# Peptides against a protein of PDB entry 5TUV, part 114

Target 1, 107 residues: chain A of PDB entry 5TUV
Amino acid sequence: KEVIDRLRYLKAEIEDLELKERELDQQKLWLQQSIKNVMDDSINNRFSYVTHEDICNCFNGDTLLAIQAPSGTQLEVPIPEMGQNGQKKYQINLKSHSGPIHVLLIN
Target 2, 107 residues: chain B of PDB entry 5TUV
Amino acid sequence: AQECQNLEVERQRRLERIKQKQSQLQELILQQIAFKNLVQRNRHAEQQASRPPPPNSVIHLPFIIVNTSKKTVIDCSISNDKFEYLFNFDNTFEIHDDIEVLKRMGM

## One batch from the design tools (peptide; made by RFdiffusion4, then SolubleMPNN)

Design b2_p19_7_s2 (from b2_p19_7, 11 letters changed)
Fold by OpenDDE base, seed 4:
Structure b2_p19_7_s2 (fold): chain B 107 residues (1-107), chain C 107 residues (1-107), chain A 19 residues (1-19)
Amino acid sequence: as target 1 above (107 residues)
Amino acid sequence: as target 2 above (107 residues)
Amino acid sequence: DLLEKQKELAKKLNEELAK
């Protein structure tokens, strides 16, 4: 009897959790669309930038490359392998399909 | 008994998924807020300066930041009308997205 | 001096990348 009651409770709770999960999924989709709309707005787009100072304040002491790439740009970082000179290769491959990539040396 | 245990495992799995989804939703909300704050800051700054910033002084979203040691040698190959970039580093590097930058900026 | 040289190098690189 106790086991049966526990089973009933668990089944009911799982059902409630399924509903909650679906609700969260929907909220995520709505919010993602909202973010897209906000970012695509012409006025917001005009002001959607950071300065060199902003970047420098976030990072200290290193060489900084800012890569402005369109949404959907493919970023590949291959596993470091030994190069011809016996040194590990550290690479970044970028491929854009919607527009040019812009690179700035910040520091 | 086994059925009860299976349902308890499932329950826990669902609870963890819900927790993760709630966290992801919160992150999206924070991203939206950060973006709006960025736009507001820049709009205000340009109003005060009575001019937009110089084109080469800002990095427009979306972007990524690559940071590496000052000693790192960076080679860049560009092809296909700036649609493809190959970066070669002789040492390790880190990649940070614009969302992380906005967080570091306190937006 | 070194900082200025670095800035100049950065400027040149940015100009080249912009081409």
Scores: peptide ipSAE 0.037, ipTM 0.850, DockQ to the pose 0.054
Fold by OpenDDE base, seed 3:
Structure b2_p19_7_s2 (fold): chain B 107 residues (1-107), chain C 107 residues (1-107), chain A 19 residues (1-19)
Amino acid sequence: as target 1 above (107 residues)
Amino acid sequence: as target 2 above (107 residues)
Amino acid sequence: DLLEKQKELAKKLNEELAK
């Protein structure tokens, strides 16, 4: 009896959790769409930038490249492999489909 | 008994997924807030300066930041249309997205 | 010296990007 009751309880709870999970999934979708709408707004888009100072304040001691690329740009970072000369290959591959990529050296 | 245990495991798994999804939603909310704060900051700054920033002095979203040692040699190959970039590094590097930068900026 | 080298690198990169 106790086991049966526990089983029933667990099944009911799992069903509730399934509903909750679906609710969260929907909320995520709505929020993502909201963010997209905000970012695509002409006024917001005009002011959606950071400065060199902003970047420099976030990082120190290293060479910094800023790569501005359209949404949907493909970014590939291959697993480092040994090259023909015995040196590991460290690469970034970028491919845009909707516009040019802009690169800035910050420091 | 075994069925009960299996359901308890499933319950726990679902709870963890829900927790993760809740965290992801919170991150999205914070991203939206950060973006709005960024826009507000920039609007105010341009109003105070009575001019927009120079075109090459800012980095428009979306962007990524690549940081590497000052000693790292970077080679960049660019396609004619600037749609494809190949970066070669002789050492390791890190990549940070614009969301992380906004977080570091305290937006 | 290192900073200047970085500036030079930036200049070169920008020049290449401008081509």
Scores: peptide ipSAE 0.028, ipTM 0.849, DockQ to the pose 0.058
Fold by OpenDDE base, seed 5:
Structure b2_p19_7_s2 (fold): chain B 107 residues (1-107), chain C 107 residues (1-107), chain A 19 residues (1-19)
Amino acid sequence: as target 1 above (107 residues)
Amino acid sequence: as target 2 above (107 residues)
Amino acid sequence: DLLEKQKELAKKLNEELAK
């Protein structure tokens, strides 16, 4: 009887957890849409930028490239492999489908 | 007994997924807040300066930051339409998204 | 030395961006 009761309890709890998980999934979707709407707003879009100073303050001492690319731009970072000359190649591949990519050297 | 144990494992798995999803949701909330704060900051700054920032002094979202050693040699190949970029590095690099930058900025 | 290298990188980048 104790085992049976435990089984019933666990099944009920799992069902509740399933509902909770679905709720969280929906909330995520709604929030993502909300963020998109906020970012796509004309006024917000006008002010949706950071400065060179902002970036420099976040990263000290390194060479910094800022790559501004449209949403949905494909970013590929291949696993470093040995090149033809025996040197590991470190590479970034960017492919945009909706607009040009802009690159700035920050420091 | 075995069924009970299986359900307990399943329960724990679901609890962990829920925890992860809750964390992700919190991150999205923080992202939205950070973006709003960024917009507010920039709006205020432009009001104080009575002018927009110079075009090449700002990086509009969305963007990524690539940081590497100052000793790293970077080669860039760009398509004619600027839709495709190929970066080659002779050493390791790090990539940071705009969300991380906003976090580092304290937004 | 590092500054010079960075200038070179900037120059190269600008040249590529101008194409």
Scores: peptide ipSAE 0.058, ipTM 0.854, DockQ to the pose 0.060; fails the geometry check
Fold by OpenDDE base, seed 1:
Structure b2_p19_7_s2 (fold): chain B 107 residues (1-107), chain C 107 residues (1-107), chain A 19 residues (1-19)
Amino acid sequence: as target 1 above (107 residues)
Amino acid sequence: as target 2 above (107 residues)
Amino acid sequence: DLLEKQKELAKKLNEELAK
């Protein structure tokens, strides 16, 4: 009797959790679409930028490169391998399909 | 009973997934808020200045920031159409996305 | 020394980007 009651309880709880999970999934989808719509808005897009000062305030003491690339740009950071000269190669590969890439040296 | 144990395991698994989904949802909400705040800030700033910032003084979203030592030598190869970039570093570097930058800015 | 290296990097980067 105790086991049967526990089983019924657990099944009911799992059903409630399934409903909650589906609710969260739906909320995520709606929010993602909302973010996309907000970012794609012409006015918002016009003002969607940061300044050199903003970046400098976030990072101190090093060389900073800002790389602006269209959404969907492929970013590859290969595992460092030993080069021909015996030095490890540290690389970033960028490939855009929808527009040019712009690079700025901040400091 | 074995069935009871199996359901308890499933229950726990679902609870963990729900927790993760809740966290992800919160991050998305914060990202949206940060973006909206950024847009509002920039709009206000440009209104006060009565002009947009110079093109090369700002970094438009989406972007990434590459941080490396001032001693690091950076080589850049660019395609003719600026759609493909290859960066070579003689030392390690860090990459930060625009979301992280907005967080650091306090948006 | 560090300042010079930074200037060199900036120059090189600008030259590459100007192509």
Scores: peptide ipSAE 0.046, ipTM 0.852, DockQ to the pose 0.058; fails the geometry check

Design b2_p19_7_s3 (from b2_p19_7, 11 letters changed)
Fold by OpenDDE base, seed 1:
Order: structure tokens, then C-alpha cells, then sequence
Structure b2_p19_7_s3 (fold): chain B 107 residues (1-107), chain C 107 residues (1-107), chain A 19 residues (1-19)
């Protein structure tokens, strides 16, 4: 009797959790679409930038490169390998399909 | 008994997934808020200055920030159409996305 | 042209790194 009651309880709870999970999935999709719409808006797009000062305030003491690349740009950071001179190679590979990439040296 | 145990495992798995999805949803909400705040800030700033910032003085979203030591030698190879970039560093570097930057800015 | 652009960028980077 106790086991049967526990089984019924667990099954009911799992059903409720399944509904909750589906609700969260729908909310995520809605929010993602909302963010996309907001970012793609012409007015918002015009003002969607940061300044050199903003970046400098966030990072201090090192060399900073700002790389502006279109959405969907492929970013590859290969595992460091030994070069011909016995030095490890640290690389960043960028490939855009929708537009040019712009690089700014901040400091 | 075994069936109860199986359902309890399933229940726990669903609870963990729900928790993760809730966290992801919260992050998306924060991203949207940060973006809206950025847009508002820039709009007000340009209104006060009565002009847009110079093109090369700002970094438009989406972007990444590369941080490396001042001693790091950086080599950049660019394609003719600027769609492909290869960066070579003689030392380690860090990459930060625009979302992280907005967070650091307090947006 | 590509080589020139690369050299210019490298030059700018080196100049800033030297400061």
C-alpha cells in the first residue's frame, strides 16, 4: 500500500515537472526571439556600441584588442602547438561570412 | 521498490534540468536589460554631444576583446576582403565577449 | 596591398606596445 501510494505520488509529481520544463522551454524561445528583435531594431542597432573608455575601465594594464565581427563569425582558438623555433604558437582564427571584421587597438 | 527508485531518479533529473533552465533564463533576461541600458546611455550621450562618436572611437556589437601582456608580440594576417583574420601571439591571451564587457560596465 | 595593410597594422601595434 505504501509503495503503491508512493508510485502514484511520484508519477503525478513528474508530470507536473514535465509541464514546468515545457513552460521554461517556451519562455526561453520567446526571450531569445525578443532579444533578437531588440538587437535588430534600427534604432537600437545604431546605439549598440561601447567606447574605448568603457573597455579601458573594464581592463587595466594589458594590451587590448577589440575585434568587431558580424554575428555568426567563426572563432577558432587552436590548441597551442610547438612552432618551428620551438616556441608555442598561440593563435586566433576568425572567419566571417556576412561582412568584414574590424580590429581596434585600445591600449 | 525498484520502480519507486527509478522514478525518484527521474524526478531528481528533471529538477536539476529545471534549475539549469531557470538559470539560463535569468541570464538571458540580464543580457536583455544590459543591452537596453547600453542603448539608452549612448542615446543620451549623443543627444548631449549633439553628434555621433567618430567611427573608429567605438566598438559596435557583437565584438570580442582580446587581452594580452604588453610584452606580447602580436602578428595579424588579413584577407583581402577582411573576412578572414589570423592572429599570432608569442604568449598567452584571454578572450572576453561583449556580454561580459557589459556586465563589467555595470549595465 | 594586403601586405601593406598588414605592415601598417603591425606597425601601429608595435608602436603602442612600445609605449
Amino acid sequence: as target 1 above (107 residues)
Amino acid sequence: as target 2 above (107 residues)
Amino acid sequence: ELLKLQKELAKKLNEKLSK
Scores: peptide ipSAE 0.018, ipTM 0.852, DockQ to the pose 0.242
Fold by OpenDDE base, seed 3:
Structure b2_p19_7_s3 (fold): chain B 107 residues (1-107), chain C 107 residues (1-107), chain A 19 residues (1-19)
Amino acid sequence: as target 1 above (107 residues)
Amino acid sequence: as target 2 above (107 residues)
Amino acid sequence: ELLKLQKELAKKLNEKLSK
């Protein structure tokens, strides 16, 4: 029956797709570990920075804040809500667990 | 018939997930390349200058960039241990991670 | 110390934003 054949085909294809998905997951895991290893290398870490010029070239004449925070820092941007004075609140909440946060004004 | 339809939907869902995972994997590869290029650039620059950059002239990874209008009033509250920051803005802002910055830099 | 740092940061921000 055509329906039965289609069912078998679909099930087989889904199984193949599951294998492919697992392969991709494994590749992602390895790549993430590779990136971590590269970034954690002492020499690479020493040179893992951008300049103020780099930042200014990426953005136009707005006020730019650079927030240097350790990996794993929690970043929360609440949905703008009406404040007590009737104005919308625009907020950024940062919570670090592994080290201090440093803030720089670029321009 | 209904079972076939359900499996077709499942097949399509898996195909989309695989596509997304492939894209994410490519992005990770690009991130790694960008980071390596950044390190190489900085190493070369410091070799040519025969000195490291001043500590306050660079932004070490990881970081985020917050950009807002020059007219935006920014208030910052810092915890005693500098592990928690609260930023208040009287207007909208944008947040960009270091990965996006590296992309904009052409790394 | 924290108050001093906060004050300095706020001052710098305000100075830059006022220009």
Scores: peptide ipSAE 0.018, ipTM 0.853, DockQ to the pose 0.337
Fold by OpenDDE base, seed 2:
Structure b2_p19_7_s3 (fold): chain B 107 residues (1-107), chain C 107 residues (1-107), chain A 19 residues (1-19)
Amino acid sequence: as target 1 above (107 residues)
Amino acid sequence: as target 2 above (107 residues)
Amino acid sequence: ELLKLQKELAKKLNEKLSK
């Protein structure tokens, strides 16, 4: 009886958890859509930028490249492999399908 | 007994997924808030200056930041239409998305 | 034009990295 009761309890709880998970999934989708709508707004889009100062304040002492790429741009960072000279190759490959990529050297 | 154990495992798995999804939702909320704060800041700044910033002085979202040592040699190959970029580094680098930058900015 | 742009970018990077 105890085992049977435990099984019933667990099954009921799992069902409740499944409902909760679906609710969270839906909330995520709605929130993502909300963010997209906010970002796509013409007024917000006009002011959706950071300054060179902002970036410099976030990162100290390094060479900084800012790469402005359209949403959906493919970013590939291959695993470093040995190059022809015996040095590891560190690469970034960018491929945009919707617009040009712009690169800025910050410092 | 075995069925009970299996359901306990499933229960725990679902609980963990729910916890993760809750955290992801919180991050999305914070992202939206950060973006709104950025827009407000920039709007206020431009109002005070009575002019927009120069086009090349700001980095419009979406963007990524690549940081590497000052000693790193960077080579860049660009396609004719600027839709494809290949960066070669002789040393390690880090990539940060705009969301992370906004977090570091305290937005 | 592409070659020119690439050269300019490389030049700018090298100049800044050399400082």
Scores: peptide ipSAE 0.018, ipTM 0.854, DockQ to the pose 0.262
Fold by OpenDDE base, seed 4:
Structure b2_p19_7_s3 (fold): chain B 107 residues (1-107), chain C 107 residues (1-107), chain A 19 residues (1-19)
Amino acid sequence: as target 1 above (107 residues)
Amino acid sequence: as target 2 above (107 residues)
Amino acid sequence: ELLKLQKELAKKLNEKLSK
């Protein structure tokens, strides 16, 4: 009897959780679209930038490259392998399909 | 008994997924707020300066930041009218997205 | 053309890294 009651309880709870999960999924989709709309707005787009100072304040004195790439740009970081000179290769591959990539050296 | 255990495992799995989705939703909300704050800041700053910043002094979203040592040698190859970039580093690097930058900025 | 752009970028990078 206790097991049967527990089973009934668990099944009911799982149904409630399924509903909650679907609700969250819908909210996520809505919010993602909202963010997209806000970012795509012409006025917001005009002011959607950071300064060199902003970047420098966020990071230490290392070399900083800012890579401005269109949305959807493919970023690949291959596993470091030994190069011809016996040194590990550290690489970044970028491929854009929607526009040019712009690179700035910050410091 | 086994069925009860299976349902309990499923219940827990669903609870964890819901928790993760709730966290992701909160993150999206914060991203939207951060973006709006960025836009507001920049708009105010340009109003005070009575001019936009120089084109090469700002980094427009979306972007990524590559952080590496000052001693790191960076080689860059560009192809296909700036649609493809290959970066070679002789040492390790870190990559940070614009969302992380906005967080670090306190937006 | 692409080579020119590469050289320009390399030049800018080297100039800043030299500071």
Scores: peptide ipSAE 0.018, ipTM 0.853, DockQ to the pose 0.387

Design b2_p19_7_s4 (from b2_p19_7, 10 letters changed)
Fold by OpenDDE base, seed 2:
Structure b2_p19_7_s4 (fold): chain B 107 residues (1-107), chain C 107 residues (1-107), chain A 19 residues (1-19)
Amino acid sequence: as target 1 above (107 residues)
Amino acid sequence: as target 2 above (107 residues)
Amino acid sequence: SLLELQKKLAEELNKKLSE
């Protein structure tokens, strides 16, 4: 009887958790859409930028490249493998489908 | 007994997923707030300057930051498809997305 | 060509990055 009661309890709890998880999933979708709407707003889009100073304040001591690319641009960073010259290849591949890619050297 | 144990494992799995999803939602909320703060800052700054910043002085979202040693040699090639970029590095690099940058900026 | 111009820009970028 104790085991049976425990089983019933667990099943009921799992059902409640399923509902909670679905609620969170919906909230995520809603929030993602909200963010998209905010970013796509013409006024917000106009002011959606950072400055060189902003970047420099976040990083120091190294070479910094800023790569601005349209949303949906494919970014591929392959696992470093030995190249033909015997050196590991460190590579970034960018493929844009909707607009130009802009590269800035920060420092 | 075995069924009870299986359900307990399942319960725990669901609880962990819920916790993760809650954390992800919080992150999205923070992203939205950071973006709004960025926009507000830039609007205020441009009002004070009475002009927009020069086009090449700012980095529009979305973007990524590539951080590498000053000693790293970077080669950039553009494919026949003008929207495809290939960056080759002779050493390791780090990539930071715009969200992380906004966090570091304290937005 | 536009492609040639882009290649030239890439070369210039490489020069700057090499400094």
Scores: peptide ipSAE 0.021, ipTM 0.854, DockQ to the pose 0.647
Fold by OpenDDE base, seed 3:
Structure b2_p19_7_s4 (fold): chain B 107 residues (1-107), chain C 107 residues (1-107), chain A 19 residues (1-19)
Amino acid sequence: as target 1 above (107 residues)
Amino acid sequence: as target 2 above (107 residues)
Amino acid sequence: SLLELQKKLAEELNKKLSE
């Protein structure tokens, strides 16, 4: 039956797609490791920074805070909720486990 | 017939996941390139200046940029756990990661 | 104390942000 043939085709295609997906997963893992290696290199680490000018060129008009924290620092931005005074609270929570957090006012 | 439909739905879902993963891989490649370009730029700049930039003039990766109105009141508190920071804003803000900044910089 | 220092730093930061 046409339906049976369609089923067989779909099953075979899904199997091929599964293989493709696994391949992509492996590639992602490889790339992630590669990026990590590049960033952790001593020379690259020394030069892995942007300037105030760089930031100002990317943004304008508002208050800009730069927060530098170690990789793995937990960042939480709670959904705005009504606070005690009937105002919405807007918060950023940061928790570092491996080093200090540094905050800079850009403009 | 129902089984055929179910497999078609699954097929489509897998295709979409594969597409997303392909896009994510492309982003990772671009991130790596951007980072390498950043490092190269900074190395060249420091060579030309014959000195590193002042410590307070640069923002080391990884970082985030918080953008808010000039009128926004920002309160920063450090918890008893010295690794925890709480930022309170009386109005909305935007957060941008270092990857986005590098993109905006044209790296 | 370390706590006092942290508080002072936070206060200074807030002061700078309010300027």
Scores: peptide ipSAE 0.020, ipTM 0.854, DockQ to the pose 0.597
Fold by OpenDDE base, seed 4:
Structure b2_p19_7_s4 (fold): chain B 107 residues (1-107), chain C 107 residues (1-107), chain A 19 residues (1-19)
Amino acid sequence: as target 1 above (107 residues)
Amino acid sequence: as target 2 above (107 residues)
Amino acid sequence: SLLELQKKLAEELNKKLSE
């Protein structure tokens, strides 16, 4: 019957899709590790920077702060809530575990 | 008929997940390429200049960019743990990661 | 004090931002 044939087809396709999904998962993990290795390379690390000009070309008109922190630094931006003075609080919380955080004014 | 319909729903769900994973993988590939291009650019530039850039003229990865109004007052405090930073803003701000910056740079 | 240092740093930052 047509229904039986459709069921067989769908089951086979789902099985193929499962294999494809697992392949993609493995590729993602491999690529993530590859990126880490490339970034951790001493030569690449030496040249892993942008200039003030680069940043200025990307953004216009506002105050630009560059915050450089070690990998793994925790970033928290709480939802703006009313503060003690009745004003909304706009905050950035950073917690580094491996080194200092540097703040640069770009514009 | 119901079983066929259930499998079709599952098939579609898996196809969407695969599509999302493919997109994420492509983004990772682009990130890696962008980083390599950045390194190559900087290496070439330093070779031509025969010197590295001044230390305070560059922003080393990883970093974030905070964009806010020029009128925004920013307060920075460091907790008892020297690795914890709190930034207070009296107005809204935007955060952009280094990946986005590299994209905007056309890397 | 740590608090005073933080205040000074904040003032310097805001000074730079206002320029």
Scores: peptide ipSAE 0.021, ipTM 0.850, DockQ to the pose 0.354
Fold by OpenDDE base, seed 5:
Structure b2_p19_7_s4 (fold): chain B 107 residues (1-107), chain C 107 residues (1-107), chain A 19 residues (1-19)
Amino acid sequence: as target 1 above (107 residues)
Amino acid sequence: as target 2 above (107 residues)
Amino acid sequence: SLLELQKKLAEELNKKLSE
């Protein structure tokens, strides 16, 4: 009887959790769309930028590249492997499908 | 009973998944807030300056920041349409997305 | 040509990055 009661309880709880998970999934989708809408707004888009100063304040002492690319741009960072010269290959591959990529040297 | 144990494991699995989704949702909310704050900041700044920033002084979203040592040699190859970029580094680098930058900016 | 221009830009970038 105790086991049966526990089973019933657990099944009910799992059902509630399933509902909660679905709710969260829907909320995520909604929020993602909301963010997209906000970013795509003409006024917001006009002001959707950071400055060189902003970047410099976030990072110190290193070479900084800012790469602006359209959403959906493919970014590949291969696992470093030994090259023909025995040096590890550190590489970034970018492929845009919707627009040009812009690169800025910050410092 | 074995069934009870199985359900308890499943329950815990779902709880953890829900927790993860809740965290992801919170991050999205913060991203939206950060973006809105960024826009407000920039609007205010341009109003005060009575001019937009120079085009090459800002990085428009979306973007990534590549951080590497000042000693790192970077080779960049660009397609003729600027849709494809290949970066070669002789040393390690770090990539930071715009979301992280906004966080570091305190947006 | 467009290709030459892009190459030049890449070279300039590489030059700056090498400094």
Scores: peptide ipSAE 0.023, ipTM 0.859, DockQ to the pose 0.547

